# Peptides against a protein of PDB entry 5EIB: the designs that were tried, part 100

Target 1, 366 residues: chain A of PDB entry 5EIB
Amino acid sequence: VDLEPGTMDSVRSGPFGQIFRPDNFVFGQSGAGNNWAKGHYTEGAELVDSVLDVVRKESESCDCLQGFQLTHSLGGGTGSGMGTLLISKIREEYPDRIMNTFSVMPSPKVSDTVVEPYNATLSVHQLVENTDETYCIDNEALYDICFRTLKLTTPTYGDLNHLVSATMSGVTTCLRFPGQLNADLRKLAVNMVPFPRLHFFMPGFAPLTSRGSQQYRALTVPELTQQMFDSKNMMAACDPRHGRYLTVAAIFRGRMSMKEVDEQMLNVQNKNSSYFVEWIPNNVKTAVCDIPPRGLKMSATFIGNSTAIQELFKRISEQFTAMFRRKAFLHWYTGEGMDEMEFTEAESNMNDLVSEYQQYQDATAD
Target 2, 366 residues: chain A of PDB entry 5EIB as posed
Amino acid sequence: VDLEPGTMDSVRSGPFGQIFRPDNFVFGQSGAGNNWAKGHYTEGAELVDSVLDVVRKESESCDCLQGFQLTHSLGGGTGSGMGTLLISKIREEYPDRIMNTFSVMPSPKVSDTVVEPYNATLSVHQLVENTDETYSIDNEALYDICFRTLKLTTPTYGDLNHLVSATMSGVTTCLRFPGQLNADLRKLAVNMVPFPRLHFFMPGFAPLTSRGSQQYRALTVPELTQQMFDSKNMMAACDPRHGRYLTVAAIFRGRMSMKEVDEQMLNVQNKNSSYFVEWIPNNVKTAVCDIPPRGLKMSATFIGNSTAIQELFKRISEQFTAMFRRKAFLHWYTGEGMDEMEFTEAESNMNDLVSEYQQYQDATAD

## One batch from the design tools (peptide; aimed at target 1 G337 M341)

Design b2_p30_7 (made by RFdiffusion4)
Pose (drawn by RFdiffusion4):
Structure b2_p30_7 (pose): chain A 366 residues (1-366), chain P 30 residues (1-30)
Amino acid sequence: as target 2 above (366 residues)
Amino acid sequence: EEEEEREEREEEREEENEEKATEREEKEEE
């Protein structure tokens, strides 16, 4: 789905472009120009019922639908504006299904548009209310990993998407292969989301590799465990050691000692017990899958529900406030008939989300 | 037809904004 028609061509000309159902391409003529109001209200509303028809059709041909997963950026106008409209319409029509999103957060290091904080805040407001699980993929973190760790002086979207694709493969492994833990979206959500609004996850993986060089050696289980908890291996630009984990899901892929995995997972939990909330006993679940990802014999994937993710929302909120106080470009949004109060409503909801993460960060079992 | 549909969508959006403004006023009174 895109408002921009040129997106259809690039996907089709891609390696697996012909495998998609031709009828499932739903596109507009213009597209939003980084205007969330265009995406949602104006233009997305024009296009949205066509998308829902396709969604309804895919759903009626499902033996037992688990739910939906949406990939989109929060900084633009279509993936952000229309994407959250689609989520709201799907929530109305399929209220008992899990909504899961892979949402990329904007960063000034990657994209040169100062309205992106507006678009992201209006979107975060919708996701807080309407999604069950959201993987926070931070362009800030992706750029820093490429620039500082992978030593790519000029990271491209291809460099960033290599990190995203490795992360998305890792976090959906329990859904795609036989296993006991978090095997479906609802079971994963019940294990990861103690409070409905706090459903933004920090993904990480090990080893971090630059695409096209080179290999190995394969990591030891200890090396995998330590790297997957490392702040430098997170896809969100937050220091996990600045907050506390409410829940964690770890996924080890490849051939390895299950016993050694158990020992290392127990090791990181009790050496660093102060970083795991004490009022959620046994809050770290571990899954092993025998099939490694491509190019690797061993890998680990980390999914964290950490109070430290408030740093991500504080950064967006500060940029949003800096722009919104000067009312810059606000008429671009209200020109599409959007209420200015919706900006204030979204800002307040995001700041409320930050306070809630801090409340549980300081909470004690006493 | 396209102009009429655009005008209808604009009117519906104005009505939704008025309803939201009434709800905010009621909450402030509480």

Design b2_p30_7_s1 (made by RFdiffusion4, then SolubleMPNN; from b2_p30_7, 11 letters changed)
Fold by OpenDDE base, seed 1:
Structure b2_p30_7_s1 (fold): chain B 366 residues (1-366), chain A 30 residues (1-30)
Amino acid sequence: as target 1 above (366 residues)
Amino acid sequence: MEKEEREKRKKEIEEENEKKRKEREEEELE
């Protein structure tokens, strides 16, 4: 789905374009112009019914509908505005199904789009209320991984999207291969989301290796485990050491010793025990899938529900507040049928979310 | 825009979408 036809043509002409049914390409003509309100109230609202018709048709063809997965950007108008409209409409029609998102957070390091803080804040407000689980994929963290870890001097959207794709493949491993931990979206939510509003995840993928060192790197369970828990490996731009993990899932892929995985996972928990909440028992879950990803002998995917994710929301909130106090660009949104009150409501809800994370961070076992 | 204008615009879009849906349903029956 897109409000621009050119994006759909790129997907259709791509190496995976034939995986999608032609009739499942729903697109507009005008685009959202990086305006959340165009995506949510005008251009996106004109297209949403056509998307819902496709969603219904695909849902009816599903033997066991678990829920929905949306991949979208929160910085753009389509992914943010229309994406959150679509989430709302799907949730209204399928209230008993899991809503999962892969939400790409904007960063000034990657995009010069000045209104991204508005689009992100307005989107986060919708995601808090209308999703059950959200993978926070931060373009800032992706850029830093590409630059620091992968040794890419000029990271491209292709390089960032490669990390996104690896992560998405990793976190969906349990859904795609039977007999795994978190084998369905609901089990993932039960294991990862102790509090309904605190459903924002820090993803990570290992191994991350520069092209020049890839051929010389032995892949071992200890190295994967160590990299997966490294703050520099998080695909959300927050330091886990500044917060506490509420819950963690680790998904290992490839032929490895389950015993070695369990030993390394225990060791890393013990080493980082100060960064876990003590009042959630058995809050680390581990899965091993014998099937490696393509091109790797083994991998590990990390899913963290951490109170440190408030750093990401604080960054967006600070940028939002700095613009909103100046009433910068508000006329672009109000001209599309949006109220200034919705900005204040979205800001408030995001600040409440930050406060909730802080409260659980500071909570001790009684 | 005021809240009333926003609600009006939402309703107009919903009415337009419902019209387009009915037009498609009619075209599928022909």
Scores: peptide ipSAE 0.022, ipTM 0.485, DockQ to the pose 0.033
OpenDDE base, seeds 2, 3, 4, 5: peptide ipSAE 0.006, 0.014, 0.022, 0.017; ipTM 0.297, 0.357, 0.487, 0.437; seeds 3, 4, 5 fail the geometry check

Design b2_p30_7_s2 (made by RFdiffusion4, then SolubleMPNN; from b2_p30_7, 14 letters changed)
Fold by OpenDDE base, seed 1:
Structure b2_p30_7_s2 (fold): chain B 366 residues (1-366), chain A 30 residues (1-30)
Amino acid sequence: as target 1 above (366 residues)
Amino acid sequence: SRAKEEEERKKKLEEENKEKREEEEEEEEE
């Protein structure tokens, strides 16, 4: 789904464009112009019914519908505005199904879009209420991984999207291969989300490799485990050492010893015990899938629910507040039918979410 | 102010997490 036809043509002409049904390509003629309100109330609202008709048709064809997965950017008007409208409408129609998102957080290091803090804040407000699970993929973290770890002098959107694709493939492994831990979206939510509003995850992936790197380094289970817990491999721009893990899931892929995985996962938990809440028992879950990713012998994917994620929301909130106090560009949103109150409500809800994460960070076992 | 308060919060948490690790290492050696 996009409000711009050019993006859809790029997907359709791509090497995987044929995996999607042609009739499932829903697109507008007029883009959202990086305005959340255009995505949510005007241009996106005109297209949403056509998207819902496709969603219904595909949902009716499922033998067992678990839920929905949305991939979107929170910086752009389509992904943020129309994406959150679509989440709301799907939640209204399918209240018993899991809503999962891969939400790409904006960064000033990657985009010059001045209004990204508004689009992100308005989106986070919707995601807090209408999603069960949100993977926070921060463009800042992706850029820093590309630059620092992958040694890319000028990271491209292609390089960032490679990391996103690897992460998405990792976290969805359990859903795609029967008999795994978190084999369904509901079980993942039960294991990862101890508090309904605190459903924002820090994904991580190992090994990190650039597009076109033919050097398949055979990593060991200890190296994968250590890299997976390294703050430098987090796809969200927050440091786990500045918070506490509420819950963790680790997904290993490839032929490895389950015993060695369990030993290394125990060792990494003990070494990082201070970074976990002590009042949530058995808060680390491990899965092993014998099927490696394409081109890799082994990989590990991390899913962390950490109170450190508040750093991401604080960054967005600070940028939002600095713009909103000046009423900068506000007329672009109010001109599409938004009230200034919706900005204040979204800011408040995001600050409440930060306060909730801080409360559980400071909580001790009674 | 806010950036300094956040840096002070991070330092405090790093110190608390360090102390907790030192205590857990001492308890494992006993």
Scores: peptide ipSAE 0.027, ipTM 0.657, DockQ to the pose 0.011
OpenDDE base, seeds 2, 3, 4, 5: peptide ipSAE 0.000, 0.000, 0.012, 0.000; ipTM 0.198, 0.203, 0.346, 0.265

Design b2_p30_7_s3 (made by RFdiffusion4, then SolubleMPNN; from b2_p30_7, 13 letters changed)
Fold by OpenDDE base, seed 1:
Structure b2_p30_7_s3 (fold): chain B 366 residues (1-366), chain A 30 residues (1-30)
Amino acid sequence: as target 1 above (366 residues)
Amino acid sequence: AEEERRRERLERLEKENEKKRLERELKELL
């Protein structure tokens, strides 16, 4: 789904364009112009019914509908505004189904769009209420991984999207291969989300290796485990060492010893015990899939529910507040029928979310 | 009709220029 036809043509002409049914391509003629309100109230609102018709048709064709997965950007107008409208409408129609998102967070290092803090804040407000699980994929963290770890001098959106794709493939492994931990979206939510509002995940993928060193690197379970828990490997721009893990899932792929995986996972928990909450028992879950990802002998995918994710929301909130106090660009949103009060509500809800994470960070076992 | 289209184009260009100015001022403040 897009409000611009050009993006859809790129998907159709791509190597995977034939995987999608032609009738499932819903697109507008006029883009959202990086305006959340255009995506949510005007241009997106005109298109949403056509999208819902496709969603219904595909849902009816499913033998066992678990839920929905949305991939969107929170910085743009379409992904943020129309994406959150679509989430709301799907939630209204399918209240018993899991709503999962892969939400790409804006970064000043990657995008020059000044209104991204508004679009992100307004989106986070909707995601808090209408999703069950959200993978926070921060363009800042992706850029830093590409630059520092992958040794890419000029990271491209293609390089960033490759990391996103690897992560999405990793976190969905348990859904695609039977007999594993988190084999369904509801089971994942039960294991990962101890508190309904605290459903924002820090993803990570290992191995991340520069092109020049790939041929010389032996992939081992200890190396995957160490890289997966490294703060520099997180795809959300927050340091896990500044918070505490509420829950963790690790998904290993490839031929490896389950015993070695369990030993390494225990060792990393013991080394990082200060970074876990003590009052959630058995809060680390591990899965192993014998089927490696394409082109790798083995991989590990990390899913962390950490109170450190508040750093990401604080960054967005600070940028939002700096703009909103000046009433910068508000007329572009209000001109699409949005109320100024919705900005204040979104800011408040995001600040409440930050406060909730902080409270659970500071909580001790009584 | 041509003067009105020219005025509408100028108003759009002024709005785009003011947008770009505010975008720069905001980038300097962030």
Scores: peptide ipSAE 0.000, ipTM 0.253, DockQ to the pose 0.032
OpenDDE base, seeds 2, 3, 4, 5: peptide ipSAE 0.000, 0.007, 0.000, 0.000; ipTM 0.204, 0.366, 0.238, 0.335; seed 3 fails the geometry check

Design b2_p30_7_s4 (made by RFdiffusion4, then SolubleMPNN; from b2_p30_7, 16 letters changed)
Fold by OpenDDE base, seed 4:
Structure b2_p30_7_s4 (fold): chain B 366 residues (1-366), chain A 30 residues (1-30)
Amino acid sequence: as target 1 above (366 residues)
Amino acid sequence: AAAERRAAREAELAKENEKKREERELLEEL
């Protein structure tokens, strides 16, 4: 789905464009112009019914519908505005199904879209209320991985999207292959989300490999385990050492010893025990899939529900507040049918979320 | 052709980003 036809043509003409049904390509003509309000109230609202018709048709064809997965950006107008409209409408029609998102967080290091803080804040407000689980994929973290870790002098969208694809493939492993842990979206939510509003995940991946780098180092299980818990491998620009893990899932792929995985996972938990909440028992879950990702002998994917994710929301909030206090560009949103109160409500709800994460970070077992 | 269209879109995004950086710098000076 896109409000621009050119994106759909790119997907359709791509190496995998034929895996999608032609009738499942829904697109607009005008785009959202990087405005959340155009995505949510005008251009996106004109297209949403056509998307819902496709969603209904595909949902009816499912033998066992678990839920929905949306991949979107929060900086643009289509992914943010229309994406959150779709989430709201799908949630209204399917209130008993899991809503899962891969939400790409904006960064001034990657995009110069001045209104991205507005689009992100308005989107986070919707995601807090209408999603069950959200993977925070932060363009700042992706850029920093490409530049600092992968030594790419000029990171491209191709390089960032490779990290996104690796992460998405990792976190969906248990859904796509037979496994004992997190085999469905509901079990993932039960294991990862102890509090309904605190459903924002910090993903991480090991080994980090650039697109086209065939230097697949054969990593060991200890090296994979150490790398997946390293802050430099996090796809969200937060330091886990500045917070506490509420819950963790680790997903190993490849032919390895489950015993060795369990030993290394126990060792990393014990070494980092100060960075876990003590009042959530058995809050680390481990899965092993014997099928490696293409081109790798083994990999590990990390999913962290950490109170350190508040650093990401604080960054967005600071940028939002700096613009909103000046009433910068508000007329672009209000002219599309938004109220200025919706900005204040979205800011308030995101600040409440930050306060909730801080409360649980500071909580001790009595 | 798909690689060229992707490169063209990345170049267009880079130009759009540059324009928006100028708009942001103007807002920081305000």
Scores: peptide ipSAE 0.013, ipTM 0.329, DockQ to the pose 0.024
OpenDDE base, seeds 1, 2, 3, 5: peptide ipSAE 0.013, 0.000, 0.007, 0.006; ipTM 0.353, 0.274, 0.306, 0.318; seeds 2, 3 fail the geometry check

Design b2_p30_8 (made by RFdiffusion4)
Pose (drawn by RFdiffusion4):
Structure b2_p30_8 (pose): chain A 366 residues (1-366), chain P 30 residues (1-30)
Amino acid sequence: as target 2 above (366 residues)
Amino acid sequence: PLRRSVLHGARTVEPSDEDFTEIIAIHVGD
């Protein structure tokens, strides 16, 4: 789905471009120009019922639909504006199905548009209310990993998407292969989301590799465990040691000692017990899958529900406030008939989300 | 008239006894 028609061609010319159902390509003529109001209201509304027809068709041919997963950026107009409109329409039509999103957060280090904080805040407002699980993929974190860790002086979207694809593969492993833990979207959500609004996850994985060089050695279980909890291995630009974990899901892939995995997971929990909330006993679940990802014999994937994610929302909020106080480019949005109060509503909801993460960060069992 | 977007509110996810099989994945471009 895109308002921009040229997106159809690039996907088709891609390696697996022909495998997609031709009827499932739903596109517009123009597209939003980084205007969330265009995406949602204006233009996305024009296109959205066509998308829902395709969604309804895919759904009726399901034996037992678990739910939906959406990939989109929060900084633009279509993936952000229209994407959240689609989510709201799907929530109305399929209210009992899990909504899961892979949402990429904007960063000034990657994209040169100052309205991206507007678009992201309006989107975060929709996701807080309408999604069950959201993987926060931070372009800030992706760029820093490529620049500082992988030593890529000029990271491309291809460099960033290598990190994203490795992360997406890892976090969906329990859904795609037989297993006991978090095997479906709802079971994963019940284990990861103690409070409905606090459903933004911080993904990480190990080892971090630059695409095309080189290999190994394969990590030890201790090395995997330590790296997957490292702040430098997170896809969100937050220091997990600045907050506390409410819930964690860890996924080890490849051939390895299940016993050694158990010992290391117990080791990181009690050496660092102050970083795991005490009022949620046994809040770290571990899954092992025998099939490693491509190019690797061993890998680990980390999924965290950490109060430290408020740092991501504080950064967007500060940029949003800096722009919104000067009212810069606001007429671009209200020109599409959007209410200015929707900006204030979204800002307040995001700041409320930050306060809630802090409340549970300071909460004690006493 | 001025417009506002729709919110269905946050919800608590409850366990289910159903045997699930499919997931619909949607990519939205920019």

Design b2_p30_8_s1 (made by RFdiffusion4, then SolubleMPNN; from b2_p30_8, 12 letters changed)
Fold by OpenDDE base, seed 2:
Order: C-alpha cells, then structure tokens, then sequence
Structure b2_p30_8_s1 (fold): chain B 366 residues (1-366), chain A 30 residues (1-30)
C-alpha cells in the first residue's frame, strides 16, 4: 500500500515483485508529503476503502485468520497516517483478531524530515489504542548498530533494511515453523504482554552481520546468549539496564543443544536478575528452531518487553514538545482537517504510557 | 505502596481449540 505510485512500480520491478498478487497493490496518486494528516484524513482516507476491500478478500480466502501484521514507518506521512488509519479500520471490522505491527521509529540521524516527531507522536497514540503487539524498530538504534558495531562509515538504507529484515525474520520464526513456543500471535500476546497498553517490544538480533561480511564467525550458544542481551544488539535505542524486563522471548535458530540453551538462558537471567521484575513468574520464554537463517549456522533473536522503552518515547516526546510549543508547521496538519487538540491528546497518551512503564519499573513484590 | 494500575483491558481470548494459522501481512510505504 502506498500513496505514491512510483514505490509500487519499484516493488513490481524488483526481485520479489512476482510474489505479490497484482490486485494486492493499492496505491494513490498524490502522496502524503510527510504529513500524517494527509495520510489519515485526506489522501489516505480516499484510498483506505480500496485497501479494506483487498483485506476482506484476503480474509475470506483464509481458512483460519489469526490476525494482521502491518509494517510501516512512523516518520513518513503514508506509513504513519494511512498506516494508523488502516489499523483503526481493521480493528473496527475485526475486533477479535490480533493486530501486530512492525513500526519503524524515526531518527534525525537517518532523516532530515522536520515533522517526523509529529507523525511519530500521532502514530504512537493510535498504536497504544489499536494494536495488540508492536515491534519498535528504531532508526536511531539501526544507525548506531551500523556505525558503531558494523563500522560502516556511511550507513545506507540498504544496511538498515538488512537489520530490519533479519529481525523480522527472527521474531516471526515461531509463527512460520510448527511446534514452536508462541506458534500463534495470541500465544505471543499472552506470553509477552502482561498489561494491554504495555505492548511495545524491543527486538534484538545476534549475530549482527553486515551485507557482504564474509566472516560468519561461528558463534557458540554462550556467545549468542550474551550478545542477544547486550544493549548494543537492541533494535530500539533504549538501554535495558535503565529499566526492567516485564517479559522476554528468546528465539534460537540452528542446530544446537536445547540443554545448553536452557543453561545459558538461566545463567544470563541470574547474572541480570536486577533488570527483571521479580513479580512476573516465568517471564522469560525460550524457543529453539533447528532451521538456521540464510547464510548463518545459528542465530538468536530477542523480544523484550522492557520499561526502558520509555527512553524511546521520551526522545520522541521531547522533540514533539519543542516543535508544538512553537506551533511549527502546525498549519500543514490543521489545513487537512486536524484539530490542535488531537496533538495534545496524542502527547498526553504517550506521556501516560511513559508514566505506566515507570510505575511498573518501580513496583516491588509486596 | 504504588498501586498497580488496574488494567481493565479484557483481551478477547480467541477460542483455545481453533488453530489460527493465517496472518494477513500489510506493507504500507513511507
């Protein structure tokens, strides 16, 4: 789905264009111009019914629909505005299905789009209310991984998208291979989301490898486990040491000893016990899939529900507040039919979410 | 004693016995 036709032509002409049905390409003519309000109230609102018709047709073709998985950016006007409109409309029509998202968080290190803090804040407001599970993929973290860890002097969108693809492939492993922990979106939600609003995940991946890095160092299970819990391997720009894990899932891929995985997972929990909440029993789940990712002998993917995710929302909120106090570019949104109140409500709900995470961070076992 | 927020969000539990297999993937452009 896109508000610009050129992106669809690029996907169609690309190496994977034949994977998608021609009828499942829905596109506009005008684009969102990096404006959430154009994506949500005008250009996106004109296109949303055509997307919903495709969604209905695909839903009718499913034997047993568990839910939806939406991938979008929160910086751009289409991904943010139209993406959240689509989430809302699907939630209204399918209120019993799981809404899962891969939400790419904007960063000034990756994009010079001045209005990204508005688009992100307005989107997070919608995601708090209308999603069951949201993977926070932060362009700040992806850039920092590329620059610091992978030592790329000039990270490209291709380098960032490689990390995104590896992470998405990792977290969806249990959904794609039978007999795994979290084999459906509902079981994932039960295991990962102890409180409905606190459904934002910090993903992580090990080993981190650049495109063309021939040295696939054969990692051991201990090294994978240690790297997976390292803050430098997190795809969200938060330090887990500044918060507490509510829940964790670890997905190992490749041929390894399940006993060794369980021993290393117990060791890393014991070593990091201060970074877990004590009042959620059995809050770490481990899966092992014998099928390695392409090009690797083994990998580990991390899913963390951590109160440290508040650092990401605080960063966006600070940027939002600095713009909104100046009413900078506000007329571009109000001119598309938005009220200034919607900005204040979105900021308030995101600040409430931060306060909820902090409250659970500070909660002791009685 | 910080009172734990009473999360009243009743998640609709899908029927436990139905194996829900299908996921609709939606990619939205930037």
Amino acid sequence: as target 1 above (366 residues)
Amino acid sequence: MLKRPKHHGARKVLPSDEVYTDIIEINVGD
Scores: peptide ipSAE 0.456, ipTM 0.796, DockQ to the pose 0.252
OpenDDE base, seeds 1, 3, 4, 5: peptide ipSAE 0.443, 0.435, 0.427, 0.408; ipTM 0.758, 0.763, 0.767, 0.750; seed 1 fails the geometry check

Design b2_p30_8_s2 (made by RFdiffusion4, then SolubleMPNN; from b2_p30_8, 12 letters changed)
Fold by OpenDDE base, seed 2:
Structure b2_p30_8_s2 (fold): chain B 366 residues (1-366), chain A 30 residues (1-30)
Amino acid sequence: as target 1 above (366 residues)
Amino acid sequence: MLKRPVHHGARKVLPSDLEYTDIININVGD
C-alpha cells in the first residue's frame, strides 16, 4: 500500500515483485508529503476503502485467520497516517483478530524530515489503543549498530533494511515453522504482554552481520546468548540496564543442543537478575528452530518487553514538545482537518504510557 | 501482587487444533 505510485513500480520491478498478486497493489496518486494528517484524514482516507476491500478478499480466502501484520514507518506521512488509519479500520472490522505491527521509529540521524516527531507521536497514540503487539524498530538504534558495531562510515538504507529484514525473519520464526513456542500471534501476546497497553517490544539480533561481510564468524551458543542480551544488539535505542524486563522471548536458529541453550539462558538470567521484574514468574521463554537463517549457521533473536522502552518514547516526546510549543508546522495538519487537541491527547497518552512503564519498573513483590 | 489483568476481552479463542493459521501481511510505504 502506498500513496505514491512510484514505490509500487519499484516493488513490481524488484526481485520479489512476482510474489505479490497484482490486485494486492493499492496505491494513490498524491503522496502524504510527510504529513500524518494527509495519510489519516485526506489522501489516505480516500484510498482506505480500496485497501479494506483487498483485506476482506484475502480474509475470505483464509481457512483460519489469526490476525494481521502491518509494517510501516512512523516518520513518513503514509506509513504513519494511513498505516494507523488501516490499523483502526481493521480493528473495527476484525476485533477478535490479533493486530501485530513492525513500526519503524524515526531518527534525526537518518532523516532530515522536521515533522517526524509529530507523525511518530500521533502514530504511537493509535498503536497504544489499536495494536496487540508492536515491534519497535528504531532508526536511531539501526544507525548506531551500522556505524558503531558494523563499522560502516556512511550507513545506507540498504544496511538498515538488512538489519530490519534479519530481525523480522527472526521474530517470525515461531510463526513460520511448526512445533515452536509462540506458534501463533495469540500465544505470543499471552507470553509477551502481561498488561494490555504494555505491548511494545524491543527486538534484537545476533550475530550482527553487514551485507558485505562474508566472514560469518562461527558463534557458539554462549556467545549468541550473551550478544542477544547486549544493549548494542537491540534494534530499539534504549538501554535494558536502565529498566526491567517484564517478559523475554529468545529464538535460537540452527543445529544446537537444546540443553546447552537452556543452561546458557538460565545463566544469562541469573547474571542479569536485577534487570528482570521478580513478580512475573517464568517470564523468559526460549525456542529452538533447527533451520538456520540464510547464510548463517546459527542465530539468536531477542524479543524484550522492557520498561527501558520508555527512553524511546521520551526521546520522541521531547522532540514533539520542542516543536509543538512553537506551533511549528501545525497549520499543515490543521489544514487537513485536525484539531490541536488531538496533538495534546496523543502527547498525553504517550506520557501516560511512559508513566505506566515506570510504575511497573518500580513495583516490588510486596 | 500485581495480578496480571486477565484479558477479559471476549476475543474468540483461535481454534487450538488448526495446525496452520493464516496471517495477512500489509506493507505500507513511507
Scores: peptide ipSAE 0.447, ipTM 0.790, DockQ to the pose 0.233
OpenDDE base, seeds 1, 3, 4, 5: peptide ipSAE 0.430, 0.008, 0.442, 0.424; ipTM 0.750, 0.408, 0.773, 0.747; seeds 1, 5 fail the geometry check

Design b2_p30_8_s3 (made by RFdiffusion4, then SolubleMPNN; from b2_p30_8, 12 letters changed)
Fold by OpenDDE base, seed 2:
Structure b2_p30_8_s3 (fold): chain B 366 residues (1-366), chain A 30 residues (1-30)
Amino acid sequence: as target 1 above (366 residues)
Amino acid sequence: MLKRPKLHGARKVLPSDKKYTDIIEINVGD
């Protein structure tokens, strides 16, 4: 789905264009111009019914629909505005299905789009209300991984998208391979989301490898486990040491000893016990899939529900507040039919979410 | 003891016996 036709032509002409049905390409003509309000109220609103018709047709073809996975950017007007409109409309029509998102958080290190803090804040407001599970993939973290860890002097979108693809492949492993923990979206939600609003996940991946790095160092299970819990391996720009894990899922891929995995997972929990909440029993789940990712002998993917995710929301909120106090570019949004109150409501809901995470961070077992 | 907020949303509990296998993936451009 896109508000610009050129992106669809690029996907169609790409190496994977034949995987998608021609009828499942829905596109506009005008684009969103990096404006959430164009994506949500005008250009996106004109296109949304055509997308919903395709969604209905695909849902009718499913033997047993679990729910939806939406991938979008929160910086751009289409991914943010139209993406959240689509989430809302699907939630209204399919209230009993799981809504899962891969939400790419904007960063000034990656994009010079001045209005990204508005688009992100307005989107997070919708995601708090209308999603069940949201993987926070932060362009800040992806850039920092590329620059600091992978030592790429000039990270490209291709380098960032490689990390995104590896992470998405990792977190969906249990959904794609039978006999795993979290084999459906509902079981994932039950295990990962102890409180309905606290459904934002910090993903992480080990080993981190660039597209050109031929040196697939064979990692051991202990090394994978240690790297997976390292803040430098997180795809969200938060330090887990500044918060507490509510829940964790670890997904190992490749041929390894389940006993060794369980021993290392117990050791890392014991070593990091201060970074877990004590009042959620059995809050770490581990899965082992014998099928390695392409090009690797083994990998580990991390899914963390951590109160440290508030650092990401605080960063966006600070950027939002600095613009909104000046009413900078506000007329571009109000001219598309938005009220200034929607900005204030979105900021308030994000600040409430931060406060909720802090409350659960500070909560002790009585 | 922070009581787990009951998931009060009338989300129809997916029938335990149905293998829900299908996921619709939606990619939205930037």
Scores: peptide ipSAE 0.499, ipTM 0.816, DockQ to the pose 0.244
OpenDDE base, seeds 1, 3, 4, 5: peptide ipSAE 0.469, 0.486, 0.476, 0.479; ipTM 0.782, 0.793, 0.792, 0.786; seed 4 fails the geometry check

